# Designs tried in a protein design run: peptides against a protein of PDB entry 6RGO. Part 197

Target 1, 392 residues: chain A of PDB entry 6RGO
Amino acid sequence: MALKLLGFNQDATCFSVISSNKGVTIYNCDPFGKCFELEKSTSNDEELDFLVEMLFSTSLIAVVDKTIGASKRKKLKIVNTKRKATICELTFPHEIMDVIMNRKIICVVLKSDQIFVYDISCMKLLRTIDVRGEKLKSTSKFRNSEAVGDIGVRVSLSTDNNSILCYSSYSKSDKENAPLNDIVVFDALKCIQINVLPAVHQSNIVCIACSPDGMLMATASEKGTIIRVFKTIDTENDEPILVNEFRRGSRPSRISEMKFNHDNTLLACVGESDTIHIFALPVTTTEADANEDDTLQQSSHSLSSSINGLQYISKGLANRFGKIIVSKIPTQSQQRHVAYIKIPENAKYRIGFPKDTTNTIHICGEDGNYLVYSIPRNEVGPCTLVKSNTFD

## One batch from the design tools (peptide; made by RFdiffusion4, then SolubleMPNN)

Design b2_p15_6_s1 (from b2_p15_6, 4 letters changed)
Fold by OpenDDE base, seed 4:
Structure b2_p15_6_s1 (fold): chain B 392 residues (1-392), chain A 15 residues (1-15)
Amino acid sequence: as target 1 above (392 residues)
Amino acid sequence: DEEAEEILKKLEELA
């Protein structure tokens, strides 16, 4: 059967698939099994297309039927899966491209480059973000660029209650074809822009991941060779903080999904390549004030190793084009993966990090494999397969 | 997820 992956929920306890014969199926990861099925509304041999976003391990799903006609592609249904009942239906002026949610917010991305932000508790519209309208305020020419193929506004939402929304925006460059290479960081609850990261890539951003706590964001362009990790809120001298720059590969390959683990120690990346890459992030020791009193006097050995290496990057070429975030990280120090998973070539996979196990990754493939891997901590190498299941 | 199940209840009260 042809399977199409919809992805994992926020905590990787469930994943959703489209089966051409059955419709939408939601699987529970542990214990492994079907937990919900949405039957195909039509007997026609039409290719099924759906958006399904699940609210954690609950019976709440957001569904968009994209299979039949332009009218259904504009409808968001909120469904209780236990009752098999539609709770509410929203209709949008344009086709729905993406839906993301957490415990506070639903964001609906339209083909018009609009983001509708809702309070999930009452389905009240909090904000409409018009990414094109923001571009028009900066650039006088509305190109009716029909978004040819896969170029559109990308979004990611923190899974916590702070509800940090990261989205791609058009560069303020005077070029008629300004790329979607800026990032806006938005407080979805307060409906305020927190930060803007200008020109984080040279080409359109095609993948964004927000950390669960909303403090970090990973970005990848159409080239998919470099992944950049930024702080979302914090700035240094009003400039964006680049935390990491990772090299996925030397060859261009699309990145379809990235995910942080729950403690922000790992970033996973999947796409059109035969390899899921897992990168280690530096542990920012937040000095939690461990005010615990324990008196142990251990001695003061002062290893003062002077890392003096201020490499002067030549100032010359940066002046004429908007401040491209030039990697301060030398190209030789672009960290590669610390771990990897080999997947079948041309198989689409989705990734998720479970909450309870920071060194475990869940993956599922359009080949019908659900796999659980252990991530090595102390060595660079392959992940170890811990559990495997099949689905149809 | 108790908080998310409470949201579901609130949404069902609006229907």
Scores: peptide ipSAE 0.402, ipTM 0.928, DockQ to the pose 0.771
Fold by OpenDDE base, seed 3:
Structure b2_p15_6_s1 (fold): chain B 392 residues (1-392), chain A 15 residues (1-15)
Amino acid sequence: as target 1 above (392 residues)
Amino acid sequence: DEEAEEILKKLEELA
C-alpha cells in the first residue's frame, strides 16, 4: 500500500499516517497498535492528502482534508477521535499549508503567508500575522507553483505552555525576490514579537524546530548542509544568539523535519538523505559558582609589553546595520553528528523524541516500519535498534 | 495528559 507519513505527536506517543485504502490512521507507539482510523470520504482512487495534528496523547486532533477541491483545503476540523465527532470547523480565506498546536495554542499557516493564532481552549482568534506585510500585497502574483516543494512560511511552536512561535519571514531587502531567510520569534500567548533574527541563512529557510521549552530554535535552508541553533531570547550578557552550527553534510539535501529532545541535549534531523543525523547540544552547565577560593598566589610578573593602541571603533555604528548575527563563524567550529541512523534510500521518515527517555528516538517510514533506537551517549556512532514494528 | 484532556472537555462544552 502507498503510505504517506504525517508525523509524531509532541511527546512521540503516537504517529499519524495516510493509507491509500483506509484514510488517516493513528498508531500508538507503546503498546504498538492502531488507536484511531478516519475512513476515506471518497471511493475514488485519488491520492489522499491530509494535514493531521494530534494534541499529545489525547483524543483531540486537527484535520485538514487536502485531497479534493479548493473548498476542503480551507477547512480545519477539530475532531474528538474517541467520539468520532467534529467539535468545531473553521474556514479560512486561503488554503491551509500547515497546522501546529500545543496545550494553549493552535497556529494555522495559510498559502497567503498568513499565520492565524488561536487560543485552543475556546478557538478564539488571538492574532493574524501577515508575514508578507502590507507593502508586498500589491506585487503578490499568486505563485501558482503547484510544485510540492514550494517556498512558503515555515513555523515551529514550543510544546510547553510558554507557546513560543518561531516563523520564517521575508528579508527587508527591496528585491522583488526577497528570500524567507529571517526568523521571527513570537510569544503566541501574549501576541508579542520577542525577537527578529535577520538573514540566518543565505537562501530560504525550509525547516524550523523549536525546543520544547521554546529557549532554542534550529533552522535549515534549502541547501540543508548547515543547521544553525539560536537562542530565542536575547540574553542581557552579550552572549551570542547563535549557539551552534552543525554540518549535516557536504552535499545539498533537503531537511524535512528537525526535533529537539525534551531536555535540549540532542537535535535530530531527517530528510531526503539515507541518514538521520543526531547532534549533541552543549549542556548549559549553569556553572554553579564553585567558589573554590583557591588562593593561587599572585606571581607578579610584570610583562609590560606595549601592544599599541588599536583605536576602539565606537559601538555606535553597530546599531544601524541590524546585528549581522551570522558573523562568519570560522568554518572551524562546525560540529558533526554524534549519532546516526541509516534509513532506506527514497523512504520518507519522521522522527520523534519520547518524553521519558532522552536517549531514545522514535522513527517511522513510508516503508511501513516503526523503529525505536537507542542513542549512544559516550561515543560517536550508529544508534542501536531496540524495537521494531510494522504497519500498513 | 490531564491538562490536554481538560482542553478537550472545554471545547466539547462550547460545541
Scores: peptide ipSAE 0.381, ipTM 0.923, DockQ to the pose 0.754
Fold by OpenDDE base, seed 2:
Structure b2_p15_6_s1 (fold): chain B 392 residues (1-392), chain A 15 residues (1-15)
Amino acid sequence: as target 1 above (392 residues)
Amino acid sequence: DEEAEEILKKLEELA
């Protein structure tokens, strides 16, 4: 049977799949099993397409039926899975491309490059973000070419209550084909733009991950060879802070998903390659005011991780036009993965980090495998398989 | 998740 992965919820306690015969199925990770099914509303052998976003481990889901009719693709249903009841339905002017949520906010991304930001508690519209702005509305012939479905606004939302929204934006270029290579950081609660990171890649951004606390973001372009990690809010001399630059590989390969673990120590990425890569992030010691003199001899086990010194290349080469060019970290200083998982070729996988175990990763595949891996702490190498289950 | 279940209750009161 053809499976299509929808992904994990925010805490990786559940994942959602589309089965061609059954419709949408939600699985619980532990204990492993089906917890909800949304029956196929149609007798036709049409390819099922859905968006499903869960609110953590609750019975609240947001659903978009993309299978049949232009009207359904514009409808967001909020559903209680325990009652099998629609709580509310919202209709948008354009096709829904993505839906993300936390305990405060729902963001709905449209094919029009609009982001609708809602207060989840009352479904009140807080903001409409128009990523194209007013000036570009006239020249956007809707690229009605079917092939353009993959280049659009990307979003990521912090899973905390601070509700930091990161989204891709068009670089200020007089060219009709400006790339989506800027990042905007937005406080979704206050409805204010808090930062702008210009030209973080040379091509369109196709993947963004926000950290759970909203303090970090990871970005990848269509090339998927380099992942950049930035601070979201903090700036140095009004310039964006590049925390890390990771090399996934030398060959171009699309990254479909990235996630931080719950303590911001790891970044995982998955996509069209046969490998999930896991990168270590430097622990930002927040200088908590060390007023208390407690001489706990932290035995400096020098993890001689050859952290090849991230030169903070604060060299914003202000090009003649005031564009911050994120300086390319020399290839020798680009960090590689600390851990990896081999996955079957041609199987799409999704990733999730459980809250309670910072060194564990959940993965699921369109091959019908749900796998739990342990991430090595002190060595560079493969992850160890801890648990496996199958689904259909 | 108690906070998220409270949100669900608030949404059901609006339906």
Scores: peptide ipSAE 0.394, ipTM 0.926, DockQ to the pose 0.771
Fold by OpenDDE base, seed 1:
Structure b2_p15_6_s1 (fold): chain B 392 residues (1-392), chain A 15 residues (1-15)
Amino acid sequence: as target 1 above (392 residues)
Amino acid sequence: DEEAEEILKKLEELA
């Protein structure tokens, strides 16, 4: 059967798939098994396309039927899976491109480059964000090029209650083809713009991940060779703080998904390449644990590679137009992965980090494999397969 | 997830 992956929920306890014959199926990770199935409403040989966003381990899902020819691509359904009942239905002026949620907020991304922000508890609209802004309303050329399905507003939401929303925006260039290479950081609860990171890549941003706490974000461009990690809220002299620059590879390859683990110590990425890459983030030692004098001489030769040499070369080349260009970290100081997983070529995979095991990663493939890997802590190398299951 | 189950209850009260 042709499977299409929808991804993991926020805590990686469930994942969702589209089966060409069955419709949407949600699997529980542990114990492994089907927990919900949404039957195909039509017998037509149409390629099924859905958005499904699940609220953690609950029976609450947001569903959009994106199937071509379906009059439903503008409709968001909130469904109780246990009751098999639609709680509410919202209709939008444009096709829904993405839906993300946490315990406070639902964000709906439209093909119009609008983000609708809702209070999940009452489905009240809090904000409409127009990413094109007032000036670009005149260039009504919807890029009708079917082939440019990849260039749109990207969003990521913190999984915590702070509800930090990161989204890609158009650079302030008078060029008709401004890239989506700026990031806006937005407090989705207060409806306030917190930060703007200009020109974080040279090309359009195609993948964004927010950390669970909303303090970090990872970005990747169409090239997918470099991943940048920034602070979301903190600035230095009104400039964005680049925390890490990771090299995924030397060859261009699309990154489809990135995720932080629950303690912000790891960043995983997956895409069109044969390899899932896992990067280590510097542990922000909160100063609090300085007082326990516990003399355990565990000679953990932490490879404290003395990253003391990240001189913040705040030499932003202020080009004549006041555009902060994020200085590229020299290729020699770019960090590589600490761990990896080999996946079949041309198999699409999705990733998730479970909450309770910071060194475990869940992956699922359109090949029908659900796999659990252990991530090595003290060595650079392959992840170890711990558990495998199959689905159809 | 108790907090997320409370949201589901609140939404069902609005239906």
Scores: peptide ipSAE 0.389, ipTM 0.925, DockQ to the pose 0.752

Design b2_p15_6_s2 (from b2_p15_6, 5 letters changed)
Fold by OpenDDE base, seed 2:
Structure b2_p15_6_s2 (fold): chain B 392 residues (1-392), chain A 15 residues (1-15)
Amino acid sequence: as target 1 above (392 residues)
Amino acid sequence: SKEAEEILKKLEELA
């Protein structure tokens, strides 16, 4: 049977898959087992395509049926899985490309490069973000270019209640083919733009991850060789703060997903390569709690990874267009992974970090494997397999 | 709407 992965929920307690014969199945990670199934509505041998976004371990899911005709691809269903009932149905002017949510906000990304932001509690529309803007609407011949895996707006939402939305935007270039290489940081609750990170890559951004708290953002381009991590809100001299630059590999390879762990100490990435990479982030000591005198000499074995000073190369090379170009970290100072997982060639994998165990990663494959790995703390090397389950 | 009240009730069960 062909499996298609939909991914983990926000806390990696569940994952969803499409089975060609069964429809959508949601698995619980611990105890491992089926917790919900959405039956195939039609006996047709058509390839099943769905979007499913689950609200944590709850009975609330957002579902888009992409299998049957252009009309269903424009419909978002909010479903109560315990009741097997549709709670709400929304219809959009264009095909739904992505759906993301937290406890406050649901964001719907359309093929038109529009983001619809809703208050999830009442399904009230808070904002429509038009990423192309009014001026670019005239020249957008719909790229009916069937072939290249649809370069559209990418989004990521913080899993906390602050609801920080990061999305890719078009560079302000007079060129008809402006890349999606800017990032906008948006407060989805207040409906305000917080920050703009211009030209964070040379090519289109194809993957974004927001940290759970919304304070960090990771970006990767279609080349997938370099991952950049930025502060979302904080700026230095009105310039974006580059926290890290990681090298995934020397060869171009698409990154499909990135995730931060719950304490912002790790960033994982997965894609078309045979390797999941895990990177260590510097612990940002918030200076705030310096007042309580409690001399608990917890010998935190500081991994004195010689973070060879990321010189804040505050040399934003303003190019000829006055745009801040993110400083290129020299290839020799680019950080590598601290841990890795080898995955089967040609199997698509998805990743998730559990809340309670910052040093474990959940992965699932279109090969029908659900795997839990332990991440090494003190050594650069392979992750250790802790648990395995199979699904169909 | 009844739909919004059901969503809200489900979100309150999560708090």
Scores: peptide ipSAE 0.168, ipTM 0.789, DockQ to the pose 0.104
Fold by OpenDDE base, seed 3:
Structure b2_p15_6_s2 (fold): chain B 392 residues (1-392), chain A 15 residues (1-15)
Amino acid sequence: as target 1 above (392 residues)
Amino acid sequence: SKEAEEILKKLEELA
């Protein structure tokens, strides 16, 4: 059977799949089993395509049928899975490309590079963000590229109630082919732009992850060789906005998804490669006043020593073209993964971090495997398989 | 969660 993965919910308690024969199925992770099924509306052997976003482990889902006809691809349905009822339907002027939510906000990304921000509690439109802006409306021939993997606006939303929205934006270059290599950080509740990170990559951003608390964001370009982690908010302190740079690999490979764990200590990435990579983030120890006394020379070989290369992001080069956030970081300061999972070649996988276990990762594959791995704490190596289940 | 049941209830009251 052909499976298509839709992904995990925000706390990795459920995942969604498209089965060619059944339609949309939602699985519970623990206890493992089907918790919801949306039957295929059409008897035709047409390739099913859906967007499904689930609100945590709740009976609320957002659904977009992308399978048939331009009209359905513009409709967002909010469904109560317990009642199997549509409770709200919204129609957009353009095709829906992505839907993300938390307990406060729904964001809808359109093929027009617009982001519609809604209050989930009343489905009131709070903001329309036009990522192209007014100047680009005149010259943008609709990219009619139905090309699988077309470069559009990418978004990520914090899973907390702060509702920090990170999205890719076009660089201010007067070039007709301006890359989507800027990041905007937006408070989706207050509808205020918090920050703009210009030119965070040399090419288009294809993947963004926001931390659960919205304090960090990760970005990857089309090359997928380097992952950058940024603070979302400018700290008053002279601290660099770029906090980490990770090397996934030497060869270009598309990253399809990134996730932070719930305590911001780990960043996982998955994509077209045979490997899920897990990176350790430096714990910003708030120096709570560690009182003087206990001399225990525990040789915490803190991985801190390699961070010394980031010092050269001097605040001083506020050149006329904006904050150069990405100085040429010496290639020597790039950290590798601390853990990895090998996955079958050509299998698409999705990742999720459960809330209650910061050293556990959930993964699911289009091969019909749901797998739970333990992440090693103190060693660089493979993750250990803890649990496996199969789905169809 | 209670919050999600309240969201669902509010959305059902708008339908």
Scores: peptide ipSAE 0.273, ipTM 0.887, DockQ to the pose 0.846
Fold by OpenDDE base, seed 1:
Structure b2_p15_6_s2 (fold): chain B 392 residues (1-392), chain A 15 residues (1-15)
Amino acid sequence: as target 1 above (392 residues)
Amino acid sequence: SKEAEEILKKLEELA
C-alpha cells in the first residue's frame, strides 16, 4: 500500500500516516498499535493528502483534507478523536500549507504566505502575520503562482507554554526574487516580534526546528549541506548568536525535518538522504552548578573538551547595506554528526524524540517500519536498534 | 462558544 507519513506528535508518543485505502491512521508508539482512524470520505482513487497535527498524546487533532479536487483544502477541522466528532471548523481565504500547535497556540500557514495565530483555548485570532506584506511595499509583482514549487513560508513552534514561533521571511532585497532566507522570532502569546535573523542562509530556508523551550532554532536551506543553530531571543551587539554550524554532508540533499530532543542536547535531521544524522549540542551550563566543589575526578573523557572552540563569530561582515551576513564557520571547524541511522534509499522517514529517554529516537518510514533506536553518548557511531514494529 | 468550551474541556481533561 502507498503510505504517506505525516509525522510524530510533539513528544513522539504517537505518529500519523495516510494509507491510500484507509485514510488517516494514528498509531501509538508504546504500546504499539492503532489508536485512531479517519475513514476515507470518498471512494475515488484520488491520491489522499492530509495535514494532521496532534496535541501531544491528547484526543485533540487538527485536520486538513488537502486531497486534490477536495473543496476542503481551506478548512481546518479541530477533531476530538475519542468522540470522533468535529469540535470546530475554520475556513481560510487560501489553501492551508501547514498547521502547528502547542497547549496554548495553533498556527495556520496559508499558501498566501500568511500565518494565522490562534489562542487554542477559545480559537480566537490573536494575529495575522503577512510575510509578503513586508515585501509588497517594494514590489507590486505577485510571483506568478505557477512556480509554486517547494518554496513557501516555513514555521516552527516551541512545545512549551512560552510559544516561541520561528518563521522564514523574505530578505530585504530590491531584487524581484528575494529569497526566504531571513528568520523572524515571534512571541505567539504576546504577538510581539522578538528578533530578526537576516540572511541565515544564501538560499531559501526549507526546514526550521525550534527547541522545546524556544531558546534555540535550527535552520537548513535548499542545499541541506549546513545546519545552523541560533539563539532565538539573545543577541550580542544587536547581532544574531550562532551557537552551532553542523555539516550534514558534502552533497546537496533536502532536509525534510529537524528536531531537538527535550533537553536541547541533540539535534536530529532527516530528508532525502539514506542517513538520519544526529548532532550533539553544547550543554549551556547555567552558572549555578559552578559552586559544588565536589572534587570527584571521574575521568569521564566527555567528548565535550574539543567543542571549547566557541569561536564567537561576532564579526558579522556588515556589508555597506546593513546586511548581516552570517559568516560561514570555516569548513574545518564544522561539526559532524555524533550518531547516525541508515535508512533505505528513497524511503521517507520522520523523526521524534520521546520525553523520558533523551538518548532514544523514534523513527517511522513510508516503508511501514516504526523503529526505536538508542543513541550512543560516548562514541561517534551508528545508533542501535532497540525495537521494531510494522504498520500498514 | 460551545466549540471553545469543548476545546478547553478537552485540553483540561488531558493536562
Scores: peptide ipSAE 0.175, ipTM 0.789, DockQ to the pose 0.106
Fold by OpenDDE base, seed 5:
Structure b2_p15_6_s2 (fold): chain B 392 residues (1-392), chain A 15 residues (1-15)
Amino acid sequence: as target 1 above (392 residues)
Amino acid sequence: SKEAEEILKKLEELA
């Protein structure tokens, strides 16, 4: 059957897929098995398209029927999977492009480049973010529907209760074709803009990942060759703090998804390439106050690989237009993956990090494989397959 | 999760 991957939930305990014949199916990861099915509402042989966002392993899901020709592409349904009931239905002025949630917030991204932020507890609208801003309202050129393929507002939300929202924004260039290469960091609970990271890439941002705690953000452009990791809140001299610059590859390839693990020590990326890449992040030793006591000399052989991370403060070349361009870190200082997984060519995969096992990654493919890998700690190399299951 | 059950309950009270 043709499968389409929807992805993992926030803690990688479940994943969702579209089956052409069945509709939406949710699988539990451990024990592996089908836990929910949303039957196809239409008898038509139309290619099914859905958005499904899960609230962890709970019975709460957000669903959008995006099937072509369906009048439902503007409708968000909140569904209780245990009751098989729609709890709430919201209708938007434009097609829904993305839905993300945590325990506090639902964010709905529209084709209009608007983000609607809701309190999940009461479905009250907290904020409408207009990413185009008031200046672009006059150019009623709706991007012609056909060429507006992959270039839209991208969002990521922290999985914690801090509810840090990162979204791509248009650079303040008065050019008609301003790229979506700025990032805004937004407190979705307080409805406050925390930070703005200008021109983090030269081209449109196509993938964003927020860390679980909202303290880090990873970004990738249309080129997908470089991944940048920034601090979300902290700034140095009013400039964005670039924590890492990773090289995925030398050849351009789209990155479809990135994820941090639960402790912010790993960043994984997947896309159109035959390889899932896993990068190590520097452990920010929070200087936990050295309270006195317990002498347990567990010899953590920290292989301090002397990555003399020359903190090249990449002095943002303030180009003549007052734009901070994040200068490219020299190719020699770009970090490579520490681990990888080979996947079938042309198979779309999704990734998730389980909460309880920081060195384990869950992956699922449109080939019908659900795979659990162990990530090597002490060496650069392939991940080890631990479990495999198939789904239809 | 108790919190998610409370969210579901509150949302069901809006339906």
Scores: peptide ipSAE 0.214, ipTM 0.862, DockQ to the pose 0.846

